# Ledger of designs, part 110: peptides against a protein of PDB entry 4N7V

Target 1, 222 residues: chain A of PDB entry 4N7V
Amino acid sequence: TLRSITSPLVAHRLKPIRQKTKKAVVSILDSEEVCVELVKEYASQEYVKEVLQISSDGNTITIYYPNGGRGFPLADRPPSPTDNISRYSFDNLPEKYWRKYQYASRFVQLVRSKSPKITYFTRYAKCILMENSPGADFEVWFYDGVKIHKTEDFIQVIEKTGKSYTLKSESEVNSLKEEIKMYMDHANEGHRICLALESIISEEERKTRSAPFFPIIIGRKP

## One batch from the design tools (peptide; made by RFdiffusion4, then SolubleMPNN)

Design b2_p20_5_s4 (from b2_p20_5, 7 letters changed)
Fold by OpenDDE base, seed 2:
Structure b2_p20_5_s4 (fold): chain B 222 residues (1-222), chain A 20 residues (1-20)
Amino acid sequence: as target 1 above (222 residues)
Amino acid sequence: EEEEKELEEYYDKKLEEELA
C-alpha cells in the first residue's frame, strides 16, 4: 500500500513555493495544496502533460491531463483542471501515481525542515524548531558564529573557525571538546524548551479550534 | 522509473540549495 511507503503529506502552514526541474514542477499553492506538474519538451517549448494536485492534508489527490493529454504550455502556475479529471483518496491512489506522490511528499518534508515553527531567541543564540515530523529539525545560530543543526539522524556543528563536522552517534557527541559541549548543552536546552512550548501551544490550538498559532517567535535578538 | 528517481534526487539537491 502507499501508506506502507509514506504517510500523507502535510503542507499546512507552508509558504507558497514553486520549484522547477527539467521534468517536473512542484508547487505549494496559496491554498497550501501541493501540485506536481509533469513537464515534456516539444520543439523547445515545455508543456505540462499531467498534474497531481494534492490537498494540504495529503488525503485527496486530483489528477488531470491538460488539453485532453495534449499538454498545456508551462506557465508560472499549474494549469486549471479542464477534462479527464480523476479524484482519489490517499488509500485509493493507483500505484502508477505512487512515485509522484512520494516526490511531492519528499518535497514537502524538505520544505517543512526549512520552515520555522518556533523561533526562540536566547541570550546567546537564535534557536529554530522546524515544521518537519517526526523529529523536527532544530537549528541554533549562536551570535558568536557557532552553528548547531540537529536532525533526527545527525548533529552538524560549525565552529567559529568555520570547521564543520557531523555527529551520528552518542559516542561522538560525548567525545566533543569541552568548549563545544558548552554550545551543545545550550542547544539542547533550547531544543527542550521549544519542544515543551510546541506541546503546550499545540494543545491549546486543539482546544480552541481557531486559526493556526504557528509559526511563533519567542524573545528578541539581544 | 529511472526518470522518476532522477527527479527525486534532483529535487532533493535543488531544494537544499534554494531553501538554504
Scores: peptide ipSAE 0.026, ipTM 0.594, DockQ to the pose 0.040; fails the geometry check
Fold by OpenDDE base, seed 4:
Structure b2_p20_5_s4 (fold): chain B 222 residues (1-222), chain A 20 residues (1-20)
Amino acid sequence: as target 1 above (222 residues)
Amino acid sequence: EEEEKELEEYYDKKLEEELA
């Protein structure tokens, strides 16, 4: 099943973006829908031959073939779904489209990993919890120039000297110099706080059924 | 399949470059 490969993408709260490659254009629209435009070149002109439009919650996929399948000239936005439209739920998406959906999902996940959900200013650093999940990226920008970037898979450290390294295990973290451990401790504290706040805010958002509370900024840069 | 992998790698790289 598609679900065994990827979860429904979530594009909520993401800013519009359009990324062109040679063979495709992926976009997050103002509506927070995600569009994958499959591009083919003919006579030195690029045409959109197929579009996957995915709802912001990833559960609905609208596939259409612009201009009756003849293609529509590539523009600054996806062509409108006027004809040859198929609508699928996530679980009913034909296998032939799974890779394209997965691509959209990865794109969204990447954008989410760069999209601040919570910005928290501490005495020593700017902490940013990103939108991606599970295991949201967490960045700590210390005012003295040290940077720590935590992902689900690794921790990247950039020291004051510009020396950078990646930690992939707890053993490596434990082997850090004491000075760096202090930064790590602060980063971890900031991370804990952001996660706690995320939980609390999300719960309140759920209860109130209100407009999105995120992104949020907490504190001020000293 | 190869084309899709190339696309994925290209997007990852470009997105990293643009968002960095």
Scores: peptide ipSAE 0.027, ipTM 0.595, DockQ to the pose 0.041; fails the geometry check
Fold by OpenDDE base, seed 3:
Order: C-alpha cells, then sequence, then structure tokens
Structure b2_p20_5_s4 (fold): chain B 222 residues (1-222), chain A 20 residues (1-20)
C-alpha cells in the first residue's frame, strides 16, 4: 500500500512556492494545496500534460489532464481543472501515481524543514524550530557567527572561522572542545524551550479552534 | 537564493528518477 511507503503529506501553514524542474513543476498554492505539473516539451514549447492536485492534509488527490490530454502551455500557475477530473483518497490512489505523490511529499517535507514554526530570540542567538516531522529541524544562529543545525539524523556545527563539521553520535558530541560545548549547551536549552512552547501553544490552539497560532516569534533581537 | 538552488537540485534529481 502507499501508506506502507509514506504518510499523507502535510502542507498546512506553508507559504506559496513554485519550483520548476525539467520535467515537472511543483507548487504550494495560497490554499496550501500542492500541485505537481508534469511537463513535456514540443516544438521548443513546454506543455503541462498531467496535474496532480493534493489537498493540504494530503488525503485527497485530484488528477486531471489539461486540454483533453493534448496539454496546456506552461504558465506561472497550474492550469485550471477541466471536466476530465479523477478524485482519489490517499488509500485509493492508483499505484501508477505513487511515485508522483512521493515526489510531492518529499518536496513538502523539505519545505517544512526550512519553514519556521517557532522563532525564539535569546541573549546570544536566534533559535528556530521548523515545521517538519518527526523530529523537527532546529537551527541556532549565534550573533557572533556560530551556527548549529540539529536534525533527526545529525548535528552540523559551523564555527566562526567558517569551519563546518557534522556530528552523528553522542560520543562525537561529548568529544567537542569546551568552547563548542558552551554553544551546544545553549542550543540544547533553546531547543527544549521551543519544544515545550510548541506543546503548550498547540494545546491552546486545539481548545480555541481559532486561526492558526503558528508561526510564532518570541522575544526580539537584542 | 541558496535555498531555492538546493531545492532545484534535489527535485531535478528526484523527478528524473521518478519519470524514468
Amino acid sequence: as target 1 above (222 residues)
Amino acid sequence: EEEEKELEEYYDKKLEEELA
């Protein structure tokens, strides 16, 4: 099943973006829907032959073939759906579309990893918890030029000199120089605070059923 | 601009793999 390979994509709270490649264009719309336009070149003109429009929660996929499958000239936005529309749930999506869905999902996940959910300004750094899941990316930009980027898989450190290295285990973290450990300690504290705030804010959002509370900014740059 | 470029490279590679 598709579910055994990937979960439904989640595009909530993402800003609109349009990314063109040689064979496709992927977009997040103002509606937070995700569109994959499959592009074919003919006589030095690009045409959209197939469109997958995926709901913001990833559970509904609308597929259509512009201009009766002849294609529609590539423009600055996806072509409007025509009468030849197929609608599927995530669990009923035909296997022939699974790779295209996975592409959209990976795109959304990458955008989420670069989309601030919580921005927290400390005395020493700008801390950012991102939208991706599980294990949201966490970035710390120290005002003196040091950067720490935490992911589920690794920690990247960029020193003041521009020297960069990646840590993949706790033993490597423990082997850091004392000067770098101070930055790491601050980053870890900021991370803990952001996770705690995320939990509290999410719970209040659930209770109020109001407009989204995220993204949120806490504090100000000194 | 760097973020857009990283996205482009990632998607170009993935799309070529999926449409192949």
Scores: peptide ipSAE 0.029, ipTM 0.633, DockQ to the pose 0.067
Fold by OpenDDE base, seed 5:
Structure b2_p20_5_s4 (fold): chain B 222 residues (1-222), chain A 20 residues (1-20)
Amino acid sequence: as target 1 above (222 residues)
Amino acid sequence: EEEEKELEEYYDKKLEEELA
């Protein structure tokens, strides 16, 4: 099943973006829908031959073939759906489209990992919790130039000198220089606070059923 | 896997350019 490979993508709260590759254009629309345009070149012109339009919650996939499958010239936005539209639920998506859905999902997840959900200014740093899940990316930009980037898989440190290294285990974290440990301690505290706030705010958002509370900014740069 | 990594690197770069 498709679920055994990926979960439905979640594009809520993401800003519109359009990224072109050699074979496809992926877009997040103002509606927070995700479009995958399959591109082919013919006579030095690029044409969109197939479009997958995925709902913001990832559960509905609309597939259409512009100009009766002849293709539509590539433009600054996806071509509008025409006749002969197929609509599928996530669980009923034909296998031939699974790779394209995965492509969209990976793109959205990447965008989410770069999209601030909570920005928290401390005395020493700008902390940012991102939208990706599970295990949202967490970035700390210290005002003195040190940067820490935490993911589920690793911690990247950029020192004042520009020296960069990646930590993949707790033992490596524990072996850090004392000076760097101070930055790590601050980053961890900022991370804890952001996660706590995310939980509280998300619960209130659920209760009120109001407009999205995220993204939020807490504090100000000194 | 290599193609996936290249794609991620490409998008990371493009996202950084757009967010800058």
Scores: peptide ipSAE 0.027, ipTM 0.571, DockQ to the pose 0.052

Design b2_p20_6_s1 (from b2_p20_6, 7 letters changed)
Fold by OpenDDE base, seed 4:
Structure b2_p20_6_s1 (fold): chain B 222 residues (1-222), chain A 20 residues (1-20)
Amino acid sequence: as target 1 above (222 residues)
Amino acid sequence: MEIRLGTFEELEEIYPEPVF
């Protein structure tokens, strides 16, 4: 099933973006819907031949073929779904579209990993918890130039010297120089705080069912 | 809020070759 390989994408709180590649254009719209446009070139002109429009919660997929399949000239936005429209739920999406949905999902996850959910200023650093899940990216920008980027899969460290390295295991983390461990400790504390705040705020959001509280900024740069 | 997006080149490998 599609669900066995990916969850419904979640584009809530994401800002509009349009990313063109050779084969496709992927967009997050103002409505927080996600569009994948399949692009083909004819006579040096690019045409959109197929569009997958996915709801912000990922549960509804509208697939259409502009101009009866003839294609629509590539523009600054997806063509309107006027012709040859099929609408599917996530669980009823035909398998032939699964890779395209997965493409959209991964795009959204990538965008989410670069979208601040919580910005927290400490005495020493700007900490940013991102929107992606599970295991949201966490970035720490120390005011002295050190950077730590935590993901679910790795920790990237950029030292003052510009030396950069990636840590993928606890053993590697434990092998860090004492000086960089101090940065890591601070980063971890900031991370803990952000996660705690996320939990608290999310719970309040759930209770009130009001407009999103995120993104938030805690504190200010000294 | 600052979005710092990288490359999406790797995503192109996921997108199937279009059938037109």
Scores: peptide ipSAE 0.032, ipTM 0.685, DockQ to the pose 0.039
Fold by OpenDDE base, seed 3:
Structure b2_p20_6_s1 (fold): chain B 222 residues (1-222), chain A 20 residues (1-20)
Amino acid sequence: as target 1 above (222 residues)
Amino acid sequence: MEIRLGTFEELEEIYPEPVF
């Protein structure tokens, strides 16, 4: 099943973006829907031959072939659906479209991992908790130039000198020199605080049933 | 909020499998 490969994508709170390759254009719309456009070149003009439009919650996929499959000239936005529109639920999506859905999902995951959910300014650093889940990315930009990037899989450190390295285990973290451990300790504390605030704010957001509270900024740069 | 997203080439480097 598609569900065994990926979960429904989640594009809520993501800002509009449009990214192009030679073969495709992937977009997040103002509606928070995700579009994948198949692009082909003919006579030095690019045409959209196929569009997958995925709902913000990932559960509905609308597929259409612009201009009866002849294609529509590539523009600054996906072509509007007109004729021969197919609508599928996530669990009923034909297998032929699974790879395209997965690619859209990966794009959304990447965008989420680079989309601030909570920005927290400390005395020493700008801390940023991202939108991806589970295990949201967490970045710490120290004002002296040190940077720490935490993901579910690794911790990347960039020192003042520009030296960069990746840590993949607790043993490697424990082997850090003492001065770097101080940065790591601060990063971990900022991370804890952001996670705690995320929980509290999310609960209040649920109770109010109003517009999203996120993204938020806490504090200011000294 | 500003999104610090790289180029689409970054996505291709991470996920090089063809979409079409």
Scores: peptide ipSAE 0.030, ipTM 0.704, DockQ to the pose 0.052; fails the geometry check
Fold by OpenDDE base, seed 2:
Structure b2_p20_6_s1 (fold): chain B 222 residues (1-222), chain A 20 residues (1-20)
Amino acid sequence: as target 1 above (222 residues)
Amino acid sequence: MEIRLGTFEELEEIYPEPVF
């Protein structure tokens, strides 16, 4: 099943973006829908041959072939859907489109890992919890120049000198010199606080019909 | 804060060659 490959993508709260590659263009629209444009080069010009338009919750996929399948010249936005469109639910998507859906999902997940959900200013640092899940990325930008980036898989440290290294185990974290441990301790505390705030704010957001609470900024730079 | 995106070249591996 498609679910064995990926979960429905989640593009809520993401800003519009358009990323071109050699074989495709992937976009997040103002509507928070996600579009994958299949690109073909012909006679030194690029054409959009196929478009997958995916709803913001990932559950609905609309597929169309621009210009009756002849392709439409690549532009600054996806071509508008015309006649002869196909509409599928996530669980009814034909297998031939699964890789393209996975492509969109990976793109959205990457964008989410770079999209602030909570920005928290402490006495020493700007902390940022990102939108990706599970295991959201967490960045700490200390005002003195030290940077820490936590992901589900690793912790990257950039020292004042510009020296950079990656930690992949608790043992490596524990082997750090004391001055770096102090930054790590602060980063961990900021992370804990952001996760706690995310939980309570998300619960309140569920209870309201107002505009989304996220992204949110807590505190201010000293 | 602006979104800080990297490269997306690695994602092209999952996309098959288009048929025109």
Scores: peptide ipSAE 0.027, ipTM 0.640, DockQ to the pose 0.037
Fold by OpenDDE base, seed 1:
Structure b2_p20_6_s1 (fold): chain B 222 residues (1-222), chain A 20 residues (1-20)
Amino acid sequence: as target 1 above (222 residues)
Amino acid sequence: MEIRLGTFEELEEIYPEPVF
C-alpha cells in the first residue's frame, strides 16, 4: 500500500514555493496545497501534461490532464483543473500515481526540514527548530561562527575554521574536544527549550482553535 | 521568516523527479 511507503504529506504552515525540474514542477500554494506538474517538452516549449494537486493534509489527491491531455504551456503557476478530474483519497490512490505522490511528499518533507517553526535567540546563538517530523531538524548558529545541525540521524558540526564533521553516535559526541562540547551543551539546552515550548504552544493552539501560533520567534538577537 | 532551501540542483540530486 502507499501507506506502507509513506505517510500523507503535511504542508501546513509552509510558505509558497515553486521548484522546477526537468520533468516536473512542484509547488506549495498559498492554500498550502501541493501541486506536482508533469512536464513534457515539444518544439522547444514545455507543456504540463498532468497535474497532481494534493491537499495540505495529504489526504486528498486531485488529478487532471490539462487541455484534454494535450497539455498546457508551462506557466508561473499550475494550470486550473478542468471538468475532467479524478479525485482520490490517500488510501485509494492508484498505484500508478504513487511515485509522484512520494516525490511530492519528499519535497514537502525537505521544505519542512528547512522551515523554521521556533526561532530562539540566546546570548550566544540563534536556535531554530524546524517543521519536519518526527525528529525535527534543529539548527544552532552561534554568533562566533560555529554551527550545529541536528537531525534524527546525525549531528553536523561546523567549527569556526570552517572544518565540518558529522557525528552519528553518542560515543562520537562524547569524544569531542571540550571546547566543542560547550557548544554542544548549549545547543542541546536550546533544543530542549524549543521542544518544551513547542509542546506547550501546540497544546494552547489546540485549545484555542485560532490562527496558527507557529512560526514563533523567542527573544532577540543581541 | 525565510526558508533555507538548497539549490534546485541539490534538490534534484536528493529527490529525483517522478517518472511519467
Scores: peptide ipSAE 0.031, ipTM 0.689, DockQ to the pose 0.052

Design b2_p20_6_s2 (from b2_p20_6, 8 letters changed)
Fold by OpenDDE base, seed 3:
Order: C-alpha cells, then sequence, then structure tokens
Structure b2_p20_6_s2 (fold): chain B 222 residues (1-222), chain A 20 residues (1-20)
C-alpha cells in the first residue's frame, strides 16, 4: 500500500512557494494545497501534461490532464482543472501515481524542515524550531557566528572559523571539546524550551479552535 | 515567517531515489 511507504503529507501553515525542475514544478498554494505539475518540453516550449493537486492534509488527490491531455503551456501557476479530472483518497490512489505523490511528500517534508514554527531569541542565540515532524529540525544561530543544526538523525556544528562537522551518535556528542559543549548545552536548553512552549501553545490552540497560533516569535534580538 | 528553503538539489540529496 501507499501507506506502507509514506504517510499523507501535511502542508498546514506552510507559505506559498513554487519551485521548478526539468521534470516537474511543485507548488504550495495559498490554500495550502500542494500541486505537482509534470512538465514535458516540445519545440522549445514547456507544457504541463499532468497535474496532481493534493489537499493540505494529504488525504485527497485530484489528478487532471490539462487541455484534454494535449498539455498546457507552463505558466506562473498550475493550470485550472477543466478536463479529465479524477479524485482519489490517499488509500485509493493508483500505484502509477505513488512516486509522484512521494515526490510531493518529500518536497513538503523539506519545506517543513525549513519553515520556522517557533523562533526564540536568547541572550546568545536565535533558536528556531521547524515545522517538520516527528523530530522537528532545530537550528541555533549564535550571535558570535557558531551554528548548530539538530535533526532527528544528526547534529551539525559550524564553528566560528567555518569549520563544519556532523555528530551522529551520543558518543560523538560526549567527545566534544569543552568550548563546544557550552554551545551545545545552550542549544539543548533552547530546544527544550521550544518543545515545552510548542506543547503549551498547541494545547491552547486546540482549546480556542481559533486561527493558528504558529508561527510564533518569542523574545527579540538583544 | 520566511521559508529558508534550499534548492531541489538539496531534495535530491536527501531523497536520491528516482521519482520520475
Amino acid sequence: as target 1 above (222 residues)
Amino acid sequence: MEIRLGTFEELEEIYPEPIF
């Protein structure tokens, strides 16, 4: 099943974006829907031959073939669905579209990992908790130039000199020089605080059922 | 807030499996 290889994508709270490759254009719309436009080139002109429009919760996929399948000239936005429209649920999506859905999902995952959910300014750093889940990316930009990027899989450290290295195990983290440990300790504290605040704010958001509280900024640069 | 997205090359690096 599709579910065995990916979960429904989640594009809530993501800002509109449009990115082009040779093969496709992927967009997040103002509606937070995700569009994959499959592009073909003919006579030095690019045409959209197929569009997958995926709901913000990833559960509904609308597929259409512009201009009766002849294709529509690539523009600054997806072509409107007019002909040959099919609608599928996530669990009923035909296998031939699974790779394209996975592409959209991966794109959304990337965007989420680079979309601030909580920005927290400390005395020493700008901390950013991202939108991706589980295990949201967490970035710390120290005002003195040190940078720490935490993911679920690794921690990247960029020192003042620009020297960069990646830590993939607890042992490697524990082997850090004392001077770097100080930055790591601060980063970890900022991370803890952001996670705690995320939980509290999310709970209040659930209770009020109002407009989204995120993204949020806490504090200001000193 | 501003999205600090990289390029599609970054996506391809993270997900090297063929998509199309």
Scores: peptide ipSAE 0.026, ipTM 0.680, DockQ to the pose 0.052
Fold by OpenDDE base, seed 5:
Structure b2_p20_6_s2 (fold): chain B 222 residues (1-222), chain A 20 residues (1-20)
Amino acid sequence: as target 1 above (222 residues)
Amino acid sequence: MEIRLGTFEELEEIYPEPIF
């Protein structure tokens, strides 16, 4: 099943973007829908031959073939759907579209990992909790030049000198220089705070059912 | 608030397999 290879993508709160590759254009729209446009080149002109338009919650996929399958010239946005539209739920999506959906999902997840959900300014650093899940990326930009990037899989450290290294185990973290441990301690505290705030704010957001509360900024740069 | 993206070559680097 499609669910065995990916979950429904989640594009809520993401900013619109449009990224062209050799074979496709992937977009997040103002509506927070995600579009995958299949691109073909003919006579030095690029045409959109197929469009997958995925709802912001990933559960509805609309597929259409512009200009009766003849293609529509590539533009700054996906071509509008025509009368010949196929609509699928996530669980009913034909297998021939699974790879394209997976690509869209991975794209969205990447964007989410680079999209601030909570920005928290401390005395020493700018901390950013990202939108991706589970295990949202967390970045700490210390004002003195040290950088820490935490993901579910690793911790990257960039020292003042520009020296960069990746930590993938607790043992490696424990082997850090004392100076770096101080930065890590601060990063961990900022991370804890952001996670706590995310939980509290998300709960309030659920209760109010109003406009989204995220992204938020807490504090100010000194 | 701005997203912190460079280029999407990152995606192609991670997932180089053909999509179409």
Scores: peptide ipSAE 0.035, ipTM 0.701, DockQ to the pose 0.051; fails the geometry check
Fold by OpenDDE base, seed 1:
Structure b2_p20_6_s2 (fold): chain B 222 residues (1-222), chain A 20 residues (1-20)
Amino acid sequence: as target 1 above (222 residues)
Amino acid sequence: MEIRLGTFEELEEIYPEPIF
């Protein structure tokens, strides 16, 4: 099943973006819907041959073929759907579209990993918890130039000199120089705080059913 | 707040295979 290879994409709170790749243009719309435009080149002109429009919660997929399948010239936005459209639920999406959906999902995941959910300014750093899940990316930009990037799988450290390395185990973290451990300790504390705030704010958001509280900024740059 | 996207070459790394 499609569900066995990916979950429904989640584009909520993501800002509009349009990104062209070799064979596709992927967009997040103002509506937070995701569009995949499949592009083919003919006579030095790019045409959109197929469009997958996916709802913000990933559960509804609308598919259409511009200009009766003849294609529509690539523009600065997805072509409008025609009357001949197919609409599917996530679980009823034909297998022939699964790879394209997965492509959209991966794009959204990437965008989410780079989209601030919580920005927290400390005395020493700008801390950012991202939108991706599970295991949201967490970045710490120390004002002195040190950078720490935590993901579910690793921790990347960029020292003042620009020296960069990746840590993949607790043992490696424990083997850090004392000076770097101080940065890591601060990063971890900032991370803890962001996670705690995320939980609290999310709960209040659920209770109020108002406009999204996120993204949020806490503190200010010194 | 701004999205801090790196190079979109990352997308091609994530999905290097043809879509069509």
Scores: peptide ipSAE 0.029, ipTM 0.682, DockQ to the pose 0.051; fails the geometry check
Fold by OpenDDE base, seed 2:
Structure b2_p20_6_s2 (fold): chain B 222 residues (1-222), chain A 20 residues (1-20)
Amino acid sequence: as target 1 above (222 residues)
Amino acid sequence: MEIRLGTFEELEEIYPEPIF
């Protein structure tokens, strides 16, 4: 099943973006829908031959073939659906479209990992909890130039000297220089606080029907 | 029509810094 290889994508709260590659253009629209435009080149002109339009919650996929399958000239936005429109749920999406859906999902997850959900300024650093899940990325930008980037898979450290390294185990973290451990301790505290705030704010958001609470900024650079 | 599914590393090169 499609569910065995990916979960429904989640594009809520993401800002519009459009990324072109050789064979496709992937977009997050103002509506928070995600579009994958499949592109072919003919006579030095690019044409959109197929479009997958995915709902913001990832559960509905609309597929259409512009201009009766002849293609529509590539523009600054997806072409409007006019011909041979098919609508699928996530669980009944034909297998021939799974790879394209997975591409959209990976793109959205990447964008989420670069989209601030909570920005928290401490005395020493700018802390940022990102939108991706599970295990949201967490970045700490110390005002003195040290940077720490935590993901589900690793911790990247950039020291004042510009020396950069990646930690993939607890043993490696424990082997850090004492000076670096101080930065890590601060980063971990900032992370804890951001996670706590996320939980509290999300619960209040669930109880209301107002506009989204996120993204949010707490404090300011000293 | 086929689409090349890039690696996460390839996709990450597109957005090396936070978007906002």
Scores: peptide ipSAE 0.026, ipTM 0.618, DockQ to the pose 0.085

